# Designs tried in a protein design run: peptides against a protein of PDB entry 5TUV. Part 8

Target 1, 107 residues: chain A of PDB entry 5TUV
Amino acid sequence: KEVIDRLRYLKAEIEDLELKERELDQQKLWLQQSIKNVMDDSINNRFSYVTHEDICNCFNGDTLLAIQAPSGTQLEVPIPEMGQNGQKKYQINLKSHSGPIHVLLIN
Target 2, 107 residues: chain B of PDB entry 5TUV
Amino acid sequence: AQECQNLEVERQRRLERIKQKQSQLQELILQQIAFKNLVQRNRHAEQQASRPPPPNSVIHLPFIIVNTSKKTVIDCSISNDKFEYLFNFDNTFEIHDDIEVLKRMGM

## One batch from the design tools (peptide; aimed at target 2 T92)

Design b1_p10_4_s2 (made by RFdiffusion4, then SolubleMPNN; from b1_p10_4, 3 letters changed)
Fold by OpenDDE base, seed 5:
Structure b1_p10_4_s2 (fold): chain B 107 residues (1-107), chain C 107 residues (1-107), chain A 10 residues (1-10)
Amino acid sequence: as target 1 above (107 residues)
Amino acid sequence: as target 2 above (107 residues)
Amino acid sequence: TWKFGETYTL
């Protein structure tokens, strides 16, 4: 009897959690669309940038590459593998489908 | 007993997912706020300067920042249409997305 | 923000 009651309770709770999770999923989708709309706005798009100074203030001591690419660009970072000389291969692969990629050396 | 345990595991799994989704929503809200603050900052700055910044002095969203040691040798191969980029590094690197950069900027 | 072996979308 106790086990049966516990099972019933757990099933009901799981159902409630399913509803909550779906609600959160919907909120996420809405917010993502909202962000997209804000970023795609012509005025916002015009001012959607950071400066070299901004980047330099965030990082020190390293070589910095800024890679600007269209939304939807695919970024692949393979697991480093050993080359024939025993050196690990560190790579970044970028594939854009909607426009050119721009690379800037910051420092 | 076993069925009860299975449901308890499922319950806990769902609770953790919900917690994660709530956190993700908060991050999305923050990034939207950061973006709006960025736009507002830039708009105000350009008004004061009475001109836009030079084209190559800014990095438009979306972008990533790659930082690596000053000693790292970087090779880049580019497709003819500049839609594909392959970066080779002789050492490891870090990648930071624009969202993280905006956070570091205090936006 | 990133991990080796994963694919991301900007």
Scores: peptide ipSAE 0.473, ipTM 0.898, DockQ to the pose 0.871
OpenDDE base, seeds 1, 2, 3, 4: peptide ipSAE 0.471, 0.464, 0.472, 0.468; ipTM 0.900, 0.895, 0.897, 0.899

Design b1_p10_4_s3 (made by RFdiffusion4, then SolubleMPNN; from b1_p10_4, 3 letters changed)
Fold by OpenDDE base, seed 5:
Structure b1_p10_4_s3 (fold): chain B 107 residues (1-107), chain C 107 residues (1-107), chain A 10 residues (1-10)
Amino acid sequence: as target 1 above (107 residues)
Amino acid sequence: as target 2 above (107 residues)
Amino acid sequence: MWKYGETYTL
């Protein structure tokens, strides 16, 4: 029957899609590890920086803070809520476990 | 018939998820390329200058850029070891990661 | 890139 044939086709296709998805998941993991390895390389790490000029060319007109922190640093941006004074709390929480955090004012 | 329809919905869901994963993989590839280009640029620049840039004149990866109005008041609390930072803003801000910055730089 | 109420890793 036509419905039975369609069911068979769909089941086979879904099986193929499952394989494709697993392949993509593995590729992502491999690439993430590759990126990590490249960035952790001593020579690459030596040159892994941007300049103030680079940042200024990307942004304009506002206050720019550059926050450099070790890989693995946790960044929390709480949902703005009303404080005791009625002012919304806009905040950033940073926590590093492997090294100091550095803050630079760009402009 | 209902099973057929359910499988068709599942098929479409998986196709969309695969499409998203493919896009994410492409972004990771571009990130790796951008990083390599950054390293190459900086290496060449330092060779031409015959010296590294002064400390605190560059922002090392990984980093984030916080963009806020020039009128925004920013308070910062720092732990004694500089492993924890708390930023308080009296207004909204934007956060941009190093990946976005490299994209804006054309890397 | 980022959302309020979420935690990110650098």
Scores: peptide ipSAE 0.528, ipTM 0.897, DockQ to the pose 0.859
OpenDDE base, seeds 1, 2, 3, 4: peptide ipSAE 0.523, 0.516, 0.522, 0.526; ipTM 0.898, 0.894, 0.896, 0.898

Design b1_p10_4_s4 (made by RFdiffusion4, then SolubleMPNN; from b1_p10_4, 3 letters changed)
Fold by OpenDDE base, seed 5:
Structure b1_p10_4_s4 (fold): chain B 107 residues (1-107), chain C 107 residues (1-107), chain A 10 residues (1-10)
Amino acid sequence: as target 1 above (107 residues)
Amino acid sequence: as target 2 above (107 residues)
Amino acid sequence: SWKYGETYTL
């Protein structure tokens, strides 16, 4: 009897959690679309940039590359594998489908 | 008893997912705020300067920042249309997305 | 923000 009651309770709670999770999923989708709309706005798009100074203030001591690419560009970072010389391969693969990629050396 | 345990595990899994999704929503809200603050900053700055910044002095969103040691050798191969990039590093690197950069900027 | 072996979208 106690086990049966616990099962009933758990099933009901799981159902409630499913509803909550779906609500959060919908909120996420809405917010993502909102962000997209804000970023795609012509005025916002015009001012959607950071400066070299901004980047330099965030990082020190290293070589910094800024890679600007269109939204939707695919970024792949393969698991480092050993080359024939025993050196690990550290790679970044970028594939854009809607425009050119721009690379800037910051420092 | 086993069925009860299975449901308890499922319940806990769902609770954790919900917690994660709530956190993700908060991050999305913050990034939207950061973006709006960035736009406001830039708009105000350009008004004061009475001109836009030089084209190559800014990095438009979306972008990533790659930082690596000053000793790292970086090779880049580019497709003819500049839509595909392959970066090779002889050592480790770090990648930071624009969202993280805006956070570091205090936006 | 990134992990080896994963694909991301800008």
Scores: peptide ipSAE 0.545, ipTM 0.901, DockQ to the pose 0.855
OpenDDE base, seeds 1, 2, 3, 4: peptide ipSAE 0.535, 0.531, 0.541, 0.536; ipTM 0.901, 0.899, 0.900, 0.901

Design b1_p10_5 (made by RFdiffusion4)
Pose (drawn by RFdiffusion4):
Structure b1_p10_5 (pose): chain A 104 residues (1-83, 87-107), chain B 106 residues (1-49, 51-107), chain P 10 residues (1-10)
Amino acid sequence: KEVIDRLRYLKAEIEDLELKERELDQQKLWLQQSIKNVMDDSINNRFSYVTHEDICNCFNGDTLLAIQAPSGTQLEVPIPEMGQKKYQINLKSHSGPIHVLLIN
Amino acid sequence: AQECQNLEVERQRRLERIKQKQSQLQELILQQIAFKNLVQRNRHAEQQARPPPPNSVIHLPFIIVNTSKKTVIDCSISNDKFEYLFNFDNTFEIHDDIEVLKRMGM
Amino acid sequence: FIYSGEKSFD
């Protein structure tokens, strides 16, 4: 039949696709690890910053609010319901205080 | 027969997912070279100048919130711990550290 | 940052 070996063929490709994903899952997990190791060198943390000019060049006009918090800080944004509509940002930081810079 | 329809849908799924994973994989590489160059760029600027801590500098990780000039922004802290509440009377946008690094080159 | 919800609105 046309269908029974449309199966055997498809069932012979997904394992290549399955192993490819396993490989891609391993590559991503120790690429992320190598990224963590670089952003926590004490020397590299010293220079892991951006200036006002950089932000202004990438955001034309308007009011800009820069919010800095430690890693793992959770940011929750509810739906714009009505109660006047509500546009709000719920920030939760357990590892430390947050720093807010008003960009001009 | 429906074991044929199930695997064709599953195949495309795996394909569409494996493709997106290869995309975020190179984005993660781009994230590292952008971070490395950003660090190298700041070191070079410090040899021609040190900028003060609370001003003119934003440490990673961070977010950028963009809204209209006529938009009022409120900041509230309550009795509950580890909570921050920002209110806007109008729409806003949130951008990440990764995107700003891309917009500036590397 | 760990995100929940939409980042922009229309």

Design b1_p10_5_s1 (made by RFdiffusion4, then SolubleMPNN; from b1_p10_5, 5 letters changed)
Fold by OpenDDE base, seed 2:
Structure b1_p10_5_s1 (fold): chain B 107 residues (1-107), chain C 107 residues (1-107), chain A 10 residues (1-10)
Amino acid sequence: as target 1 above (107 residues)
Amino acid sequence: as target 2 above (107 residues)
Amino acid sequence: FIFSGKRSYN
């Protein structure tokens, strides 16, 4: 009887958790859409930028490249492998489909 | 008894997923707030200056930041339409997205 | 830290 009661309780709780998880999934979807709408707003888009100073204040001592690309741009960083000259390959591949990519050297 | 144990494991798994999804939602909310704060900052700054920033002095979202040692040699190959970029580094590098930058900026 | 993988801009 005790085991049966425990089973019933657990099954009911799992059912409630399933409902909660679906609710969270829906909330995530709406929130993602909300963010997109905010970013795509003409006024917000006009002011959606950072400055060189902003970037410099966030990082120390290294060479910094800022790569600005449109949404949907594909970023690929392959696993480093040895090249023919004995140098390990560290590579970034970018491919845009909706606009040009811009690169700025910050320091 | 064994069935109870199986359901308890399942319950715990679902609870952890729910916790993760709640955290992800909070992160998305913070991203939206950070973006709105960025826009507000820039609007205010341009109003005070009575002019927009120079075009080449700002980095428009979305973007990424690549940082590497000052000793790292960087080679870049660009397509004619600037839709494809290939970066080669002779040493390791880090990539940071605009979301992380906004966090570091305190937005 | 070495970043490895694939992603798309959002």
Scores: peptide ipSAE 0.089, ipTM 0.884, DockQ to the pose 0.140
OpenDDE base, seeds 1, 3, 4, 5: peptide ipSAE 0.063, 0.060, 0.060, 0.068; ipTM 0.886, 0.885, 0.886, 0.887; seed 4 fails the geometry check

Design b1_p10_5_s2 (made by RFdiffusion4, then SolubleMPNN; from b1_p10_5, 5 letters changed)
Fold by OpenDDE base, seed 2:
Structure b1_p10_5_s2 (fold): chain B 107 residues (1-107), chain C 107 residues (1-107), chain A 10 residues (1-10)
Amino acid sequence: as target 1 above (107 residues)
Amino acid sequence: as target 2 above (107 residues)
Amino acid sequence: FIFSGKRSYS
């Protein structure tokens, strides 16, 4: 029966796809750990920076703030709401648990 | 017949997820390459200059860039230990992570 | 993302 054969084929393919997806999940985990290891390397960490010039070359015409914070810092950007003064609130909330936050005005 | 159709939908769903995960892996690889290129650039630059850059002239990873209109008024409240920041803007702003910056830099 | 949390911006 053609339908039965098709069902069998589809079920087998889905099983193979499940295995493939799990493989990709594992690869992602390993790659993420690899990136972390590379960034945490003492030599790499020493040179893991960009300059003001780098930032200015990427953006123009605006006020630019560079906010340096430790990995894992909590970043919250609430949905803009009207304030008591009749002005919408545009906010950024930052909370670090592992180190201080540093802010630079680029332009 | 209906079961075949359901399984075909499921198969397609899984194929799309796999495709997305493959793309995510590619992005992570590119991020790692970009970081390594950044480190190499900075090491070479410091060797040529025979000195490190001034500490306040560089932005160490991880960081984010906030850009807004030059007319935007920015208010910042900082905790005593500098672990918590509250930014208030009177207009809209954009946030860009360091990964995007590295991409724009061509790393 | 380097930072964790909700992000909504223009």
Scores: peptide ipSAE 0.083, ipTM 0.887, DockQ to the pose 0.433
OpenDDE base, seeds 1, 3, 4, 5: peptide ipSAE 0.082, 0.077, 0.072, 0.069; ipTM 0.890, 0.889, 0.890, 0.889

Design b1_p10_5_s3 (made by RFdiffusion4, then SolubleMPNN; from b1_p10_5, 4 letters changed)
Fold by OpenDDE base, seed 2:
Structure b1_p10_5_s3 (fold): chain B 107 residues (1-107), chain C 107 residues (1-107), chain A 10 residues (1-10)
Amino acid sequence: as target 1 above (107 residues)
Amino acid sequence: as target 2 above (107 residues)
Amino acid sequence: FIFSGKRSFS
C-alpha cells in the first residue's frame, strides 16, 4: 500500500510538472515576441546602437571587428582544418538575404 | 518497486528541465531590459548633444564582435552587393553577440 | 594587425 501510494503521488506530480513546463514554454514564446516587438519599434530601432567606445571598454588587447548584419543573416564557423599552406583554416562565413553587411575595424 | 524508481528519475529529469527553462526565461527578461536601457541611454545622449552620432561611429543592432590577436592576419572576401562575406584568419578568434556586449556594458 | 579585403563573390 505504501508503494502504491508513492506511485500515485509521483504520477500526479509528474502531471503537474508537465503543465508547468508547458506554461514556461508559452511564457518564453510570449517574451520572445515581446522582445521582437520592442526591437522593431521605429523609435527603439533608431536608438539601437553601440559606440566604438562601448566596444573598446568591453574588450582589451585584441583586434576587434564589428560586423553589423540584418536579422536572419547566416553565420557559419567551420571546424578548423589544415590548409594547403600548412596552416589551419579559421573562417567565418556570412550570408545575408535582406540587406548589406557592414564591417568596422576597432583597435 | 522498480516502477517507483523509474518515476523518481523521470520526476527529477523534469524538475531539472523546468529549472533550465526558468533560467532561460530570466535571461530573456534581462536582454529586454538591457535593450531598453541602451535605447534610453542613446536617446538621452543625443538630446544632450542636440545631434545624432556620426553614422560610421556607431554599430547598429544586430551585430557580432570578432576579436583576435593583434598579430592575426585577416583576409576578407566580399560580394559586390555586400550580402556575402568570407573571413579568413591565420589564427584563432572569438565571436561575441550583441547580447553579450550589452551585458559587458552593464546595460 | 593586417587586413586585406577583396571582391571574390559574383
Scores: peptide ipSAE 0.064, ipTM 0.886, DockQ to the pose 0.037
OpenDDE base, seeds 1, 3, 4, 5: peptide ipSAE 0.051, 0.058, 0.055, 0.063; ipTM 0.888, 0.887, 0.888, 0.888

Design b1_p10_5_s4 (made by RFdiffusion4, then SolubleMPNN; from b1_p10_5, 4 letters changed)
Fold by OpenDDE base, seed 3:
Structure b1_p10_5_s4 (fold): chain B 107 residues (1-107), chain C 107 residues (1-107), chain A 10 residues (1-10)
Amino acid sequence: as target 1 above (107 residues)
Amino acid sequence: as target 2 above (107 residues)
Amino acid sequence: FIFSGKKSYS
């Protein structure tokens, strides 16, 4: 009896959760499109930048590389492996398909 | 019963997915707000200065920040068209996206 | 919303 009641309860709850998940999926889709529209706007795009000062205020005491690349640029960070000199190799591979990549050194 | 256990597992799986999607949705909302605030800041700043910033003084979105020790040796190989970049580091590094930077800026 | 791929160490 208790098992049967529990089964009914669980099934009903799962159905409710399915509806909630679908709602969230739709909200995400709408929001993503909204963000895209805002960022692609010509006026917004003109002013979509940060300054060196902005970056320096966020990070102190280290070497900073600012890499500006088009959306969709492939970023690969391989798992470090040992090099011939006995040191681990730490790498970043960038490949753009739609435009050039620009790098700035910030100190 | 086994069926009850199966449904409880399914219920938990859906709850976790919903939780993750709710978090992701909140992040998207914050991203859009931060971007709009950034644009407003820059528009106001340029209006006050009556000129745009120098071209190499700003970092246009989208971008990433690579953070590493000042002692880290960095080698960079660049393709002729600047579509491909290979960075080699002799030590560990951190990567921060523009979203995180905007958060740190208080946007 | 920008780059797709693996990320940092530290």
Scores: peptide ipSAE 0.090, ipTM 0.888, DockQ to the pose 0.525
OpenDDE base, seeds 1, 2, 4, 5: peptide ipSAE 0.053, 0.086, 0.044, 0.051; ipTM 0.885, 0.886, 0.883, 0.884

Design b1_p10_6 (made by RFdiffusion4)
Pose (drawn by RFdiffusion4):
Structure b1_p10_6 (pose): chain A 104 residues (1-83, 87-107), chain B 106 residues (1-49, 51-107), chain P 10 residues (1-10)
Amino acid sequence: KEVIDRLRYLKAEIEDLELKERELDQQKLWLQQSIKNVMDDSINNRFSYVTHEDICNCFNGDTLLAIQAPSGTQLEVPIPEMGQKKYQINLKSHSGPIHVLLIN
Amino acid sequence: AQECQNLEVERQRRLERIKQKQSQLQELILQQIAFKNLVQRNRHAEQQARPPPPNSVIHLPFIIVNTSKKTVIDCSISNDKFEYLFNFDNTFEIHDDIEVLKRMGM
Amino acid sequence: FEKKYEYELP
């Protein structure tokens, strides 16, 4: 039949696709690890910052609010319901205080 | 027959997913070279100048919140711990450290 | 940051 070996063929491709994903899952997991190792060198943390000019160049006009918090800080944004609509940001930081810079 | 329809849908799924994984994979690479260059760029600027800590500098990780000039922004801290509440009377946008690093080049 | 959006922002 046309269908029974449309199976055998498809069932012969997905393992190549399956192993490809396993490979891509391993590559991503130790690429992420190599990223974590670079951003926590003490020397590299020293220069891991951006200036006002950089932010102004990438954001034309308006009011800009820069919020800095430690890693793992959670940010929750609810739906714009009505109660006047509510536009709000729920920030939760367990590892430390947050720093807010008003960009002009 | 429906074992044929199930695997064709599953195949495309795996394909569409394996593609997106290869995309975030190179993005992660781009994230590292952008971070390395950003560090190298700041070191060079410090040899021609040190900027003070609370001003003119934003440490990673961070977010950028953008809203209209006529928008009022409120900051509330309550009795509950490890909580921050920001209110806006109008719409806003949130951008990440990764995107701003891209917008600046590297 | 760990983001939890309940809708699609602009």

Design b1_p10_6_s1 (made by RFdiffusion4, then SolubleMPNN; from b1_p10_6, 4 letters changed)
Fold by OpenDDE base, seed 3:
Structure b1_p10_6_s1 (fold): chain B 107 residues (1-107), chain C 107 residues (1-107), chain A 10 residues (1-10)
Amino acid sequence: as target 1 above (107 residues)
Amino acid sequence: as target 2 above (107 residues)
Amino acid sequence: FIYKLETELP
């Protein structure tokens, strides 16, 4: 009897969880569209930038590269492999399909 | 007993997915808020200055920040059209997206 | 073009 009652309880709870998960999926979709609309607005786009000072305040003591790339740009960071000189190679590969990439050195 | 155990596993699986989705949703909300705050800040700043910032003084979204030691040697190969960039580092680096930067800025 | 990142890239 206890097992049967537990099974019934679990089945009911799983059903409730399914409903909750679907609700969250819909909320995510709505919010993603909202963000897109806000970012695509012409006025918002005009003011969608940070300054060198902003970046320097977030990071210090290191070399900083700011890479401006259009949405959809492919970013590849291959697993480090040993180079010909016996040193690991660390790489970033960027490929844009919609516009040029701009890189700034911030220090 | 076996069915009960199977349902317990399924229940836990769904609970974890829901938790992850809730976290992702909160992050999206924060992103939207941060972006709106950024736009407001910049609009106000430009109004005070009565001019836009110089083109090369700001970093337009979307962007990424690459952080590495000042001792790191960085080589960059750029295509003629600037659609492709190949970076080579002799040491490790970190990549931070614009979302994380906005968070660090307190937006 | 190959650059050593000593300054801002053009």
Scores: peptide ipSAE 0.089, ipTM 0.884, DockQ to the pose 0.039
OpenDDE base, seeds 1, 2, 4, 5: peptide ipSAE 0.084, 0.086, 0.088, 0.089; ipTM 0.884, 0.883, 0.884, 0.886; seed 2 fails the geometry check

Design b1_p10_6_s2 (made by RFdiffusion4, then SolubleMPNN; from b1_p10_6, 6 letters changed)
Fold by OpenDDE base, seed 4:
Parts: sequence; structure tokens; C-alpha cells
Structure b1_p10_6_s2 (fold): chain B 107 residues (1-107), chain C 107 residues (1-107), chain A 10 residues (1-10)
Amino acid sequence: as target 1 above (107 residues)
Amino acid sequence: as target 2 above (107 residues)
Amino acid sequence: FIFKFKTKLP
């Protein structure tokens, strides 16, 4: 009887958790669409930028490149491999399909 | 008893998954808030300045930041149409997305 | 045609 009651309780709780998970999935979908709509708004798009100062304040002491790429641009970072001279190669490959990529030196 | 144990494991797995989804949802909310705050900041700044910033003084979303040592040598190859970029670094680098930058900015 | 540049950035 105790085991049966525990089984019933667990099954009911799992059912409630399933409902909660579906609710969260739907909320995520709605929020993602909301974010997209906000970002695609013409007024918001006009003001969707950061300054060089903003970036410099976030990252100190290093060389900084800002890469402005259209949405959907492919970014590939191959696993570092040994080069011909015995030095590891570190690479970034960018490929855009919708427009030109812009690279800026920040500091 | 075994069925009860199996359901307990399933319950725990679902709880952890829900926790992860809740965290992801919160991150999306913060992203939307950060973006709205950025837009508000920029709109206010431009209103005070009575003009938009110069085109080359700002970095529009979406973007990424690449940071590396000041001693790092960077080789870049750019396609004629600027749709493809190939970067070679002689040392390690880090990549940060615009979302992370907004977080670091305190948006 | 590919533009190439090498830089040791400060």
C-alpha cells in the first residue's frame, strides 16, 4: 500500500513537471520571438550600437577587434594545430551570406 | 520498489531539466532588458547631443569582439566582396559576443 | 582577388 501510494504520488508529480516543462518551452519560444521583434524594430535598430569606449571599458590591456557581421554569418574556429614551423595555428574563419563583414580595430 | 526508484530518477532528471530551462529563460529576459537599456541609453545620449554619432564611431549589433595579446601577430585575408575573412593568429585569442559585452557594460 | 594584410597590433 505504501509503495502503491508512492507510485501514484510520483506519477502525478511527473505529470505536473511535464506540464511545467511545456510551459517553459512555450515561454522561451514567445520570448525569443519578442526579442527578435524588438531588435527588428526600425527605431530600436537605429539605436542598437555600442561605442569604442564601451568596448575598451569592458576589455583592458589587449588588442581588440570588433567584427560586425550580418545575422547568419558563419563563424569557424578550427582546433589549434601545429604549423610547419612547429608553432600552433590559431584561426578564425568568417563567411557571410547576406552582406559584407566589417572589422574594426578598437585599441 | 524498483519502479518507484526509476520514477524517482526520472523525477530528478525532469527537475534538473526544468531548472536549466528556467535559467535559460532568465538569460533571455536579461538579454531583452539589456538591449532595451542600450537603446534607451543611446536614444537619450543622441537627444542630448542633438545629433547621431558619426558612422565610424559606433559598432552596430550584431557583432563579436576578438581580444588577444598586444604581442599577437594577426594575418588577415579578405575576399574582394568582403563576404569572407580568414584570420591567422600566432597566439591564443578570445571571442566574446555582443550579449556578453552588454552584460559587461552593466546593461 | 584576396586582400591580405599582416599586423602586429598595439
Scores: peptide ipSAE 0.167, ipTM 0.891, DockQ to the pose 0.043
OpenDDE base, seeds 1, 2, 3, 5: peptide ipSAE 0.157, 0.109, 0.155, 0.157; ipTM 0.891, 0.886, 0.891, 0.892

Design b1_p10_6_s3 (made by RFdiffusion4, then SolubleMPNN; from b1_p10_6, 6 letters changed)
Fold by OpenDDE base, seed 5:
Structure b1_p10_6_s3 (fold): chain B 107 residues (1-107), chain C 107 residues (1-107), chain A 10 residues (1-10)
Amino acid sequence: as target 1 above (107 residues)
Amino acid sequence: as target 2 above (107 residues)
Amino acid sequence: FILNLKTELP
């Protein structure tokens, strides 16, 4: 019957899609590792920076803070809640485990 | 018939996941390209200048940019070892990662 | 722009 044929077709297609998804997952992992390797290279690491000018060209009119933190640093931005003084709390919490955090004022 | 419908729904979900994963993969590719371009730019610039930039004039990856109004008051608490930072803002802010910055730079 | 440094975090 047409329904049976459709079922067979769908099952086969889903199987193919499952294989495709797994392939993409593997590609992602390999690419992530590739990026890490490139960034961890001593020569590339030496030149892995932007300038104040670069940042200023990307943003205008606001106070700009650059936070340089080692990879794996925990970044927490809590949902704004009312503080004791009735003002909303806007917070950034940073915790590193492998090195110090540096903060630069750009403008 | 019901089984056919269920499989069609599953098929569609898998297709959407694959689409998302393909997009994410493309973003990673662009990240790697952007990083390589950044390194190349900086190497060329330092060769032309015959010197590296001053240490405090550049921001090394990884970093984030926090932008907020010039009127925003920022309180910062820092641990002794600089491994932990707590920022309090009296107004809203935006956070941009280094990847976004590289995109804005046209890398 | 006003940046206030507060006490050391525990």
Scores: peptide ipSAE 0.246, ipTM 0.891, DockQ to the pose 0.037
OpenDDE base, seeds 1, 2, 3, 4: peptide ipSAE 0.208, 0.199, 0.209, 0.197; ipTM 0.890, 0.887, 0.889, 0.889; seeds 2, 4 fail the geometry check

Design b1_p10_6_s4 (made by RFdiffusion4, then SolubleMPNN; from b1_p10_6, 6 letters changed)
Fold by OpenDDE base, seed 5:
Structure b1_p10_6_s4 (fold): chain B 107 residues (1-107), chain C 107 residues (1-107), chain A 10 residues (1-10)
Amino acid sequence: as target 1 above (107 residues)
Amino acid sequence: as target 2 above (107 residues)
Amino acid sequence: FVFHLQTELP
């Protein structure tokens, strides 16, 4: 009896959790669309930028590259492999499908 | 007994997923707020200056920031159409998306 | 910092 009651309880709870998860999924989807709409707005798009100063203030005195790429650009960072001289290869591969990529040196 | 244990494991898994989704939703909300604050800041700044910033002084979203040591050697190969980029670094680097940058900016 | 830019991906 106790096991049966526990099973019934767990099944009911799981069903409730499924509903909650679906609700969250819907909210996420809605919010993502909302963000997209806000960003795609002509006025917002005009002002959707950061300055060199903004970037410099966020990081230390390291070399900074700002890569402006269209949404959907593929970014690949391969696992570092040993080169011929025993040096690890650190790479970034970018592939855009909707427009050119721009690179800026920030210092 | 085994069925009960299986359901308990499933229950726990779902609870963890829900928690993760709730966190992700909060991040999206913060992202939207940060973006709106950015737009508002820039709009106000341009109004005060009575002109837009120089084109090369700003980085429009979306973008990423690559951070590496000043002594790092960076080789970049680009396609003719600038749709593909290959970066080679002789040392480690960090990548930060625009969302993280906005967070660091306090937006 | 040394930056080398070359066109045409291999």
Scores: peptide ipSAE 0.102, ipTM 0.886, DockQ to the pose 0.038
OpenDDE base, seeds 1, 2, 3, 4: peptide ipSAE 0.084, 0.090, 0.090, 0.089; ipTM 0.884, 0.883, 0.884, 0.885

